# Peptides against a protein of PDB entry 5VZU, part 10

Target 1, 271 residues: chain A of PDB entry 5VZU
Amino acid sequence: GRTLEDIFHEHMQELILMKFIYTSQYDNCLTYRRIYLPPSRPDDLIKPGLFKGTYGSHGLEIVMLSFHGRRARGTKITGDPNIPAGQQTVEIDLRHRIQLPDLENQRNFNELSRIVLEVRERVRQEQQEGGHEAGEGRGRQGPRESQPSPAQPRAEAPSKGPDGTPGEDGGEPGDAVAAAEQPAQCGQGQPFVLPVGVSSRNEDYPRTCRMCFYGTGLIAGHGFTSPERTPGVFILFDEDRFGFVWLELKSFSLYSRVQATFRNADAPSPQ

## One batch from the design tools (peptide; made by RFdiffusion4, then SolubleMPNN)

Design b1_p9_1_s3 (from b1_p9_1, 7 letters changed)
Fold by OpenDDE base, seed 1:
Structure b1_p9_1_s3 (fold): chain B 271 residues (1-271), chain A 9 residues (1-9)
Amino acid sequence: as target 1 above (271 residues)
Amino acid sequence: SELQRRYSL
C-alpha cells in the first residue's frame, strides 16, 4: 500500500511540477508592482512587516503581517499552486483570545479543538447579531408634512410634597460567590507545545508563548478552487515570531520576521 | 485526512 511518505512525496512532486509550469508560463509577460510596508501604529500587537512562514509541503512563503483595528491579517506576498499571492492566508480576531490549557493538556488535540470551536461559535453569534442591527435602521421616513400647530401654553401643574416613610425591610445578604477571576497573567509567557498529531515542518518552534487568538486560515484546491476559511489559532511567541495552528488540517505554520531592511518600502504619505 | 488531500494552505 502507499505509505504516508509515498503520498507526501507524490504531493510534493505535483506541487513542484505546478510551480514549474506556472513559472514557465509567465516568462514572456511579467507585471512588477512595488509592495509597501504597512505603517506601524502604537496599538499594533507587534511591529507589522514581512515574515517568512512555513507552509508544509509548499515550503517557505513570504507573508505581510498588518493590523486593522481589532483584526490582524497575513497577506501572501508569494503565492503557491493552491493560494495565489495577494490572498489573505490568515485573518486573526484580536477580540477573541484563546486560553491554552496547561502543558499536559496542550498535547490533547481534542481539547484545543473544543476551545477553538467554542470561540468560533461565539464569533458566529456576534456576526449574526451585528447583522440584524444594521437591517432595521432603514425606518420609513415618510414625508411628515410639518403643519405648524400653534403653541398652546401648557399650565404649571403644582409641586406636591415630600412624605418620607422609612420602611425597614432587612433583606438577607445573599452570598455572592466571588467567581475567582483567575488572574490573567498578562505579562508572563506560558509553556507551549503542539498537540499530538499536528504536523510541523520543523520541531524548532518557540516553547513559550505570550498569548493566543482565534483566527481563520485560507485553504483551497489547486488553482485556487473552492477557497474556504478554516478555524485556527494565532500564537504570539515574541516580537519577531508567531505561529498559526490550522485546526482542520492539523498543521502548524511558524512565521519569523524577515530581518532585511528595505529602502523606499514605506507607504508614500498621502499627499 | 481527506481535507488535506482536497485543500492546501
Scores: peptide ipSAE 0.348, ipTM 0.892, DockQ to the pose 0.625
Fold by OpenDDE base, seed 5:
Structure b1_p9_1_s3 (fold): chain B 271 residues (1-271), chain A 9 residues (1-9)
Amino acid sequence: as target 1 above (271 residues)
Amino acid sequence: SELQRRYSL
């Protein structure tokens, strides 16, 4: 029978061939676009910039990490036969932190799946509620031409008196036990392991993570057919490394900063 | 998986 390795090699050969065919079609017509590094902001989770990411059978790809308020984005700088360059390969919601269980329970894929899917449903509910408030607010500004109805005289309604009976009802203030927000232990990394059955190209990934967030990854068929967003987990390891767990694909991508410095790579100041 | 055959990253 075909091994998992045989299937991986056959698929890798197909992707290499497709990449060759597509690149060879453009040999006589090249468009060049300058790439600018995003400006760094003080509130950025890590310094934005270029990362090399592992994309299973596609191998290594270059991704630009950027921050947009409470969202992070990975944009493909290199494309593949499925997802072209310029697409947002990952979108991270920095409002929705993922709490990983202990190291023993991190090996359970079903536990990680439960946690991620619960956060996904909360994100969907928040989007529906916010969509309704924005929709109802626009509809009611019909131009009420307020015809100036004539000034009918203010009848002096009489001063009803002061009867001040102080009902004593001493309702005990129910101690609202403020659920102590567990202080975000932002400082010490937690032990990290991939769940059983999640594939990594290499077992050489950081075994400690700083924090995790909910996110979505872009997947498609060959030629960018039927593109969709799949749920996943962004894992911050350090200033120069992050991961993404593609939940439905059971795949892990490791991203490492490109350490090369570029002259004149900063975005021009908006004029 | 069947999903891995239809879709890639």
Scores: peptide ipSAE 0.339, ipTM 0.894, DockQ to the pose 0.610
Fold by OpenDDE base, seed 4:
Structure b1_p9_1_s3 (fold): chain B 271 residues (1-271), chain A 9 residues (1-9)
Amino acid sequence: as target 1 above (271 residues)
Amino acid sequence: SELQRRYSL
């Protein structure tokens, strides 16, 4: 029977062929657009900018990381046969941290899956509640006819009753040993490993991470057919590296900052 | 997976 390797090889050959066909079709008609780097803000999790990401069989792609309040976005600068350039490959919810388990339990894909799916459900609930508040607020612009306030009467102030008994009993203060919350050592990254069965193009990924967030990745069929968002984990390694675990695809993308200095790539000052 | 064959990144 066809091995999994045979199927992956056939799929990679198909993607390479598609990439070649697309490239050859555009050889005679290229449109160039200037891309500006997003302005850095003080509250940005890391400096925004260009990253090179690993996309499994597609190889290396260029992604722009930008921050939008409590959301981060990865936008494809390069496209592939499935997802074209300009699409938001990842959307990160900076309100929803993912707490990774210990290193032993990080090997368990089902544990990571549980944690991510619990956060996904909270995000869905918050979206439904916020959708209801936005819906109800528009309906009640009925004309407030000023019905006159009827003067409801002064019900009286009843009385004093007295009694005072002082019972003393001196219950011993049980020493609640306040478990000293070990101050989360803000500086040291936690040990990091991919779950068993998550594929990485390269095993050379950072083995420590600073923090993780819930996010969604964009997936599609060939030619951007049936695009959908799949749950995942954004992993901040350092100022220049982050990852994304595509949960349903069992894939890991490593993103590394493009170290090239670009002249005149800063956004023009808002006039 | 079947999903990996139908959808990519």
Scores: peptide ipSAE 0.311, ipTM 0.891, DockQ to the pose 0.655
Fold by OpenDDE base, seed 3:
Structure b1_p9_1_s3 (fold): chain B 271 residues (1-271), chain A 9 residues (1-9)
Amino acid sequence: as target 1 above (271 residues)
Amino acid sequence: SELQRRYSL
């Protein structure tokens, strides 16, 4: 019978062959498009821009990180045999923070899986509720026939007089202590470790994280067949590094900022 | 995994 090793070698040979076929097409006529860096906003979680990400057997890929209100997106700048360039490799929901457990419980893949799947269920419920409100609002605009309301006459409102005295009733203003959301001090990062059975290309990942969010990653077969979104965890390490845990694939991608500066890479100002 | 044979990143 085929061993697990034989199947792995066959899959790697297929990926190498596909990569060779695609690279042989570079001698053909190619269409080039300029890539612009997203503008930075004050409310962006980190500076948007280019990152180099680890994609398991595919190796290193270039991803553009951008912010869109309460969502972040990773867009592939380089593609592979499964996911082409220009696809949204990761979508992050900045409304749904993930609280990691203590370091001992972080090693338990089932605990991380439970936390992520509970957040996924909340996101699905919010999408269903928001879909119902948008549906019911359209139904009740039946065509109000514009019956011409007749011009009923200007009744002269009479000039009633002045006097009534000011009663002083001194109702005490209840101090609604607005609990000032203390800006979450960028305190000491939480200790971080990958769960047992999650594969990383490198063991050299940051061992502390600032915060985590729920997200989805894009996966597909060869030639972008049957594309689907899989649940995962976005992990912010620092200003220049983030990770994504692909929960169902049991894989970890580390993203590091491209430190190169580019001339004429800023998005043209909207004129 | 069987999923990794059908789908990649």
Scores: peptide ipSAE 0.342, ipTM 0.897, DockQ to the pose 0.625

Design b1_p9_2_s1 (from b1_p9_2, 3 letters changed)
Fold by OpenDDE base, seed 3:
Structure b1_p9_2_s1 (fold): chain B 271 residues (1-271), chain A 9 residues (1-9)
Amino acid sequence: as target 1 above (271 residues)
Amino acid sequence: SELQKKYSI
């Protein structure tokens, strides 16, 4: 029977062959497009820009991180045999925080799966409710034939006079102590570990995280066949590092900021 | 996994 090792070697040989075929086609037709760095906004979770990400058997890929209101996006700058360049490899919902359990319960893959699937169901419900409000609002504009009601000349009602009595009523201002929401202290990072059975390229990932969010990742077969979105967790470690846990694939991608500076990489100002 | 043969990231 085929061993798991035979299966892995066959898959790796196919990926290497596909990578060789794609690389050999570069001599025939190359289209170059300028890539611009996204503009940074004050409300961005971290500075947008280029990151190097771990993509399992594909190795390292370059991803552009950008912010779009309550969503973050990772866009592939480098492609692979499954997912081409320009695709949104990850989409992060910044409305839906993931609370990780204690360090002992973080090792339990089923506990992480429960937490992520509960948030996925909330996101699905919110999308259904928002779809109903948009649908019902369009139905009731039946064509009210606005018959042009004739402009009857409304008469000049007279200028009544000035009387000035200053009633003193000294109602005491009740001190509504607005509980100043203390700005959530940029708190000590929570201890972080991958669940048992989640594959990483290496054990060299940050062991503390700042915050986590619900997200979806893009997966496909060879040649971008049957593309679908799979649930996952975005892990913010620091200003220059984040992770994505691919829940269904049981895989972890670590993203680290590209420290290179580029000349003329800023987006042109909207004229 | 069988999923990794059918789909990759």
Scores: peptide ipSAE 0.393, ipTM 0.876, DockQ to the pose 0.616
Fold by OpenDDE base, seed 1:
Structure b1_p9_2_s1 (fold): chain B 271 residues (1-271), chain A 9 residues (1-9)
Amino acid sequence: as target 1 above (271 residues)
Amino acid sequence: SELQKKYSI
């Protein structure tokens, strides 16, 4: 029977052939645009920049990581037959942390699936609630005719009434110590393993992660047909490595920083 | 899966 490896190789060959066909059709008519590196901010989860991502059968792709307030984005610098360059391959919600279970339960795909889908429903609810508040505020300010309310007179300043005694009612303010959510100690990584049945290009991924976030990945058919967002998990390993678990695809992408330094790659200062 | 055949990353 066809092995999973045979099927993977056939699919890889098809994708390579498609890429070859597309590139051969460009003739000599290429448009070049400068890519600027995103400016780094102190509050960025890691330094923004170029990463090499593993995209299963597509092989390695170049992705730009950038931060946009409470969101991170991976933008394809290289495209493939499914998702073209310039598309946001991943969008990460930095408000929605994923808590991975213990190492034993991390092997259970159904548990990870449950956790991610629960967060997805919260994100959907928050989007619905925030959409309603923005809609109602355009109440008709009918023209309130400024009826000139009459100038009622300055009644005078009566005087000095006396020394009323200080009642000592010492109502102890119950200090509702709002438990300051201790800033999640950024220092202690937790053991990490992929769930059983999640495919990785290799098993050489970090076995410790710092934190995880809910995110969505972009998937499409060949030629960018029927593009949709699929739920996933962004996994921060270190300053130079992150992962994305494509939940529905049961795939893992490992992203490693491009160590090359580029001249004139800084974004022009906003004038 | 059926999804993996129809859609990719």
Scores: peptide ipSAE 0.387, ipTM 0.873, DockQ to the pose 0.630
Fold by OpenDDE base, seed 4:
Structure b1_p9_2_s1 (fold): chain B 271 residues (1-271), chain A 9 residues (1-9)
Amino acid sequence: as target 1 above (271 residues)
Amino acid sequence: SELQKKYSI
């Protein structure tokens, strides 16, 4: 029977061939567009910019990380046979923090899957509720024909009835033990390990993370066929490194900041 | 996985 290795090798050969075909077809019709680095904002989780990401069988790809309010976005700068350049490879919801379990339970893929799917369901519920509020607000601007309803006379305000005594019932303030939000110890990253059965290109990923967020990744067939968003976890390691766990694919992408300084790559100041 | 053959990132 075909081994998993045989299957991977065949798929790699197909991807290489497709990459060759695409590059050869476009050689005569290249359109160049300048890419600017996004401006940094004070509230950005990390400095936005270019990252090199591991994309399994595709190898290394260049991704632009940018921040858009409570969302982060990874945009492909390089494309592959499945997902073309300019697509949003990852979308991160900075409203939905993922809390990883202890290191022992982090090895359990089913536990991570449970946590992510619970957050996905909350995100879906919030989208449904927000969709209803937006729908109801548009219906009521029927033109109120301002028929001048005649001024019915101001009936007199009846009198102030008297001084009912305040009963002092001294209900003991039940000590709501404020569950002390353990101050997120800003200094020591949580121990991090990939779940068993999640494929990484290498084992050389950070073993501590600062925080995690719910996100979605873009997947497609060859030629960008049937593009879909798959649930995942954004892992912030440090200022220059983040990861994405593709839950359904059981894959991990490590992103490392491109340390190259580009002259004149900053976005032009808004005039 | 079979999914990885049909869909990639």
Scores: peptide ipSAE 0.372, ipTM 0.873, DockQ to the pose 0.645
Fold by OpenDDE base, seed 5:
Structure b1_p9_2_s1 (fold): chain B 271 residues (1-271), chain A 9 residues (1-9)
Amino acid sequence: as target 1 above (271 residues)
Amino acid sequence: SELQKKYSI
């Protein structure tokens, strides 16, 4: 029977051929666009910028990491036959932290799958509730026809007297137990291992992570057919490395910062 | 997987 290795090699050959066909169709009509680095903000989880990511059979791709309030985004700078350049390969929800189990239970793919799908359902519920509040608020601006109601005369409202009986009802202030936001212990990194059956290009990934978040990745067929968002886990290792677990694909992408400094790569000041 | 044949990243 075909080995997993044979299937992977055949798929790589197909992707190389597709890449050749796409590049050959441009008949030397190349357009160039300047890429700007996103501005760094104090509240950014790590410094934004260019990362080199592992994309399975596609090999290595360049991704721009940027921060947008409570969301992070990975945007493809290099495209492939499935997902073109300029697409958001990953979207990270920084509101929804993933808590990894202990190192023994991290080897169980079903446990990680359970945790991620529970967070996915919470995100879906919050989107439905927020959609209802936004929908009800727009409906009631019926056109108030400002008919100019005529100036009826100011009747002098009589002076109501001062009866000041002080009812002493000492309602005990119910202790609003402020749910102590457990300070995000930027604590000791947690031991990290990939679940059994998650494919990595190599086993050379960080074995300790700082924190994890819920996210979605973009997947498509060849030629960007039927694009869908699939659930996953963003894993922050350090200032220069992060990972993404593609849950349904059972794949892991490792992203490493491009250490090159570029002159004149800052975004132009907003005029 | 069947999904890996239909979709890639």
Scores: peptide ipSAE 0.380, ipTM 0.874, DockQ to the pose 0.607

Design b1_p9_2_s2 (from b1_p9_2, 4 letters changed)
Fold by OpenDDE base, seed 1:
Structure b1_p9_2_s2 (fold): chain B 271 residues (1-271), chain A 9 residues (1-9)
Amino acid sequence: as target 1 above (271 residues)
Amino acid sequence: SELQKRYSI
C-alpha cells in the first residue's frame, strides 16, 4: 500500500509542478514591490520581522510577523498554489491565551481540540456582544424641536436643622487577601509536545514553550478557492521561534526567524 | 482527512 511518505511525496511533486506551471505563465511580466519590515514596538511580544515557516507539502515559506495592538499577523511573503503571497496566513488573538495541559494530556489531540474550541466560542460571543453595542447608538437622534423654555420662578431658601446621632458600628474589614496572581515567572517555559496525529515536517521543534495564544489560519483549495479561517494555536517558543497548530488540518508549522540583515528595509517614517 | 484533501495552508 502507499505509505504516508509516498502520499506526501506525490502531493509535494504535484504542488511543485503547479508552482512551475504558474511561474512559467508569467511571461517575464513581473511587478516588483519593496517589502518593508514592520516597526518594532516595546509592547511587541517578540521582535517583528521575517520568518521561515514550514508549510507541510509546500515546504518552506517566508512569512512576515507583525503586531497590531492585541493581534499578531503572519503575512505570506511567498505564496503557494493554495494561498497567494500577501495573504494573512495566521491571525493571532493576544487577548486569548491557550493554557496547555501537562505533557501527558498534551499528547491528547481531543484535549487540545476542546481547549481551542472553547476559546473560539468565547471569541465569537465577544464579537456578537461588541457588534450589538455599535449598532444601537446611531438610531435615535430624532430632531429635537426647540420648544421655548418657559421662565418659572425662584422659590426660596429654607434653613433647618441640626441633629447629630453618632452610630458606631465597627464592621470589621474582611481582608479579602486578593491572591496576588504571582507574575508568571517570565523565565520558565512549559514543556511542550505535539499531540498524537499532528503532522510536523520533522521532530526538531522546541520542547519548551513560553506561552500560547488562540489564532486562526487561512486555508484554501488550489487557486485560492473557498478560502476560510480555521482555528489554531500560536505557540511562542522563544524570541526567534514560534509555531502554529492547524487544528482541523492536524498540521504544525514551525517558524524560525530569518537572521539576515537588510539594508533600507525599515518602513519610511509616516510623514 | 477530507478537509486535508480539499484545503491546504
Scores: peptide ipSAE 0.418, ipTM 0.891, DockQ to the pose 0.628
Fold by OpenDDE base, seed 2:
Parts: structure tokens; sequence; C-alpha cells
Structure b1_p9_2_s2 (fold): chain B 271 residues (1-271), chain A 9 residues (1-9)
């Protein structure tokens, strides 16, 4: 009978062949677009830029990480037979932190699944509530028939005089002790392990994480058929490494910063 | 999984 390994090799061979066919078809008609690195902002979780990600059977792909207020985005710079270049492979909700359990309970896939699905439900509820407030406000501009109120004459209001010297009550500026926003304690890194049954291309992933967030990943069939967003966990390891757990796929992608320096890669200043 | 057979990342 076919082993799981035989099926995996056949699937990888198919993906490699599809990628080869696509690249060969465009050999005489390549369009080049300049990619700019997003500018770093003070509130960015880490420096934005190019990362090399593990994409299971697709191998290694290049992803641009960028920050958009309370959201982070991974955009494919390289595509595959399922998800083309330029697609948002991951979208991270920086409002919804995932708290990982202790190291023992992190091995339990069902526990991680529960935590992620509870956060997904909160995100859905917040989207529904925010959608209702935006809907109700538009209704009631009934046409105010602006009756032409008659031009009442501009009475010249007289020049009242100058004098009132209000006293210099020297109210001491109460020292508003600016509650020092405790710098968000970049918490001592938590021990990290993948749940049992989550596939990683390599077991060499960081065993300590700084923080995790709810996110969604893009999945599709061959040729970008029936694209959908699947729930997952963004895992920040350090300044140069993050992960994404594809919950429904039981897969882990490790992303490592591309250490190459690029000339003229900064986005032109918005004129 | 059944999903992995139909969809990829």
Amino acid sequence: as target 1 above (271 residues)
Amino acid sequence: SELQKRYSI
C-alpha cells in the first residue's frame, strides 16, 4: 500500500512540477516590480521587512512583514501553485494576544485549538458589533427641507469696552504624575513547544517565545482555487524570527529575517 | 488531514 511518505513525495513532486510549468510558461514574458521595504515605525512589534518562511511541501518562500496599526501582514513575495505572489499569506490581529499554557499543556493540540477558537469567536463578535454601529448611523438623514428663513437684518452690536482685569490666581500646576506607562514588559520569554501532531519542516525552531497573537492564514487549492482564511497563531520568538501555527492544517511555518542589506529598498517618502 | 489534501498554504 502507499505509505504516508509515498503520498507526501508524490504531492511534493506534483507541486514542483506545477511550479516548473508555471515558471517555464512565463520565461519570455516577465514583469518586474520594485519591492520597497516598509518604513519602520516606533510602535512596530519588530522591524518590518523580508523573511524567509517554511511553507511545508512548497519549501521556502519569501514573505514581506508589514505593520498596519493593530494588524500585521505577511505578503508573499514568492508564490506557489496554491497561493500566488502578492497575496496576504498571514494576517495578524495585534489586539488579540494568545496566552499559551504551560509547556506540558502546549503539547496538547486540543488545548491550543480551544484557546484559538475562543479568540476567533471574540473577533467575530467584535466585527458584528462594529458593523451594526456603522449601519445605524446612516439612516436618518431625511431630507431637511431647508425652509428659506428670511434674512433678518444685521444689527450692529455695540463696541463694549475693555476693562476687566481678572486676577492672576496662580493655581499651582498639580503635578499630573504621568502614570509611567510601564513599558509593556517584554515578558520573560515563555518556554515554547509545538503541539503533538503539528508538522514542522525542521525541529530546529526557537524553544522560547516572547508573545503570541491570533491570526489568519490564507489557504487555497491548486491555481488559487477556493481561497479561504484559516485560524492560526502568530508566535514572536525574537527580532528576527516568528512562527505561524496553521491550526486546521496542523502545520508550522518558521520565518527568519533575510539578513541581506538592500540599496534603494526604502520606500520613497510620500511626497 | 482531509483539508491538507484539498488546500495548501
Scores: peptide ipSAE 0.424, ipTM 0.889, DockQ to the pose 0.627
Fold by OpenDDE base, seed 4:
Structure b1_p9_2_s2 (fold): chain B 271 residues (1-271), chain A 9 residues (1-9)
Amino acid sequence: as target 1 above (271 residues)
Amino acid sequence: SELQKRYSI
């Protein structure tokens, strides 16, 4: 019978062949476009830029991380047979933080699944409520008949006078207890481990994370067929590393910053 | 999984 190894080798051969076919077909008709690095903002979770990501059987891919208010986005710079370049491989909702359990309970895939699916349901409810407010506001522009009632010249009524007595009322300075902004403790990162049954390309991933957020990843069949968004977890490890857990696929992608410096890669200043 | 056979990232 076919082993799991035989099936994996056949699938890898198919992906290599597909990559070869695509590259050979486009060799005579290449369009080059300059890619700019996104500008860094003070409120960005980490510096935006290029990351190398692990994409399972596809190998390593280049992804641009960018920030868009309360959302982060990973955009493919390199494509594969399933998801082409320029697609949003991951979309992160920075409003919806994921709280990971203790290290023992992090090994439980069903616990992570429960936490993520609860957040997904909240995101859906918020989208439904926000959709209703946008619908009701358009209805009632009834045609106000503009009757042009005439400009009667109402008169000059007079200049009455003077006495500004200065009431001294000594309002006590209410002690604004400055809520001490607890300095964002560079909190010792939480211990991190992948759930049992989540596939990683290797076991060499950071064992400590700073924070996690709800997100969605893009999945498709070969040739970008039936593209859909699947729920997942964005995991910030440090300034140069993040992960994404593809919940339904039971897969983990590790992203590491490309340390190369590029000349003339800064976005043009907005005019 | 059946999803992993039909879809990839």
Scores: peptide ipSAE 0.403, ipTM 0.889, DockQ to the pose 0.629
Fold by OpenDDE base, seed 5:
Structure b1_p9_2_s2 (fold): chain B 271 residues (1-271), chain A 9 residues (1-9)
Amino acid sequence: as target 1 above (271 residues)
Amino acid sequence: SELQKRYSI
């Protein structure tokens, strides 16, 4: 029978062949675009910049990490036969933290799947509710030209007297137990392991994580056919390393900061 | 999986 290794090698050979075909079609016509590093902001989860990521059978790809309010984005700088350069390979929702279970339960893929899918349904509900509020507000500003109906002089109806007996109904203020926002423990790193059956390029990933967030990754067929977003987990390890678990693909991408310094890589100030 | 055959990252 075909081993998982045989299937991986055959798929890698197909991707190499596709890469050769696409690059051969350029007929030496190259276009160049300058890449600018995103400006760092004080509230950024880590310093934005270039990372090298593991993309399974595609090998190593370069991704730009940037922050956009309560969202983080990974943008492909290098493309592959499935997802071209310039696409948002990952989108992270920094509003939706993922709490990993203990180390024993982290090995259970079904437990991670349950946690991620529950957060996905919350995100979907919030998007539906916010879409309704934005939709109702725009519809009613039809200019009703209220024609000024002539002010008929309404007669002075007499001042009836003051007998407001104050009914004492002492409704006890129900203690709204403010759900104490558990202080974001700027935590000692949690022990981390991949679930059984999640594929990594190697077993050399950080065994401790700082925090995790819900996110979506972009997947497509060859030639960017039928692109869709799949649920996943962003894992922050440290200032220079993060991961993404592709839940439906059962794959893990490790991202490591490009340590090279570039001269004149800062974006020009918006004029 | 059938998904892994049809789609990649």
Scores: peptide ipSAE 0.415, ipTM 0.890, DockQ to the pose 0.625

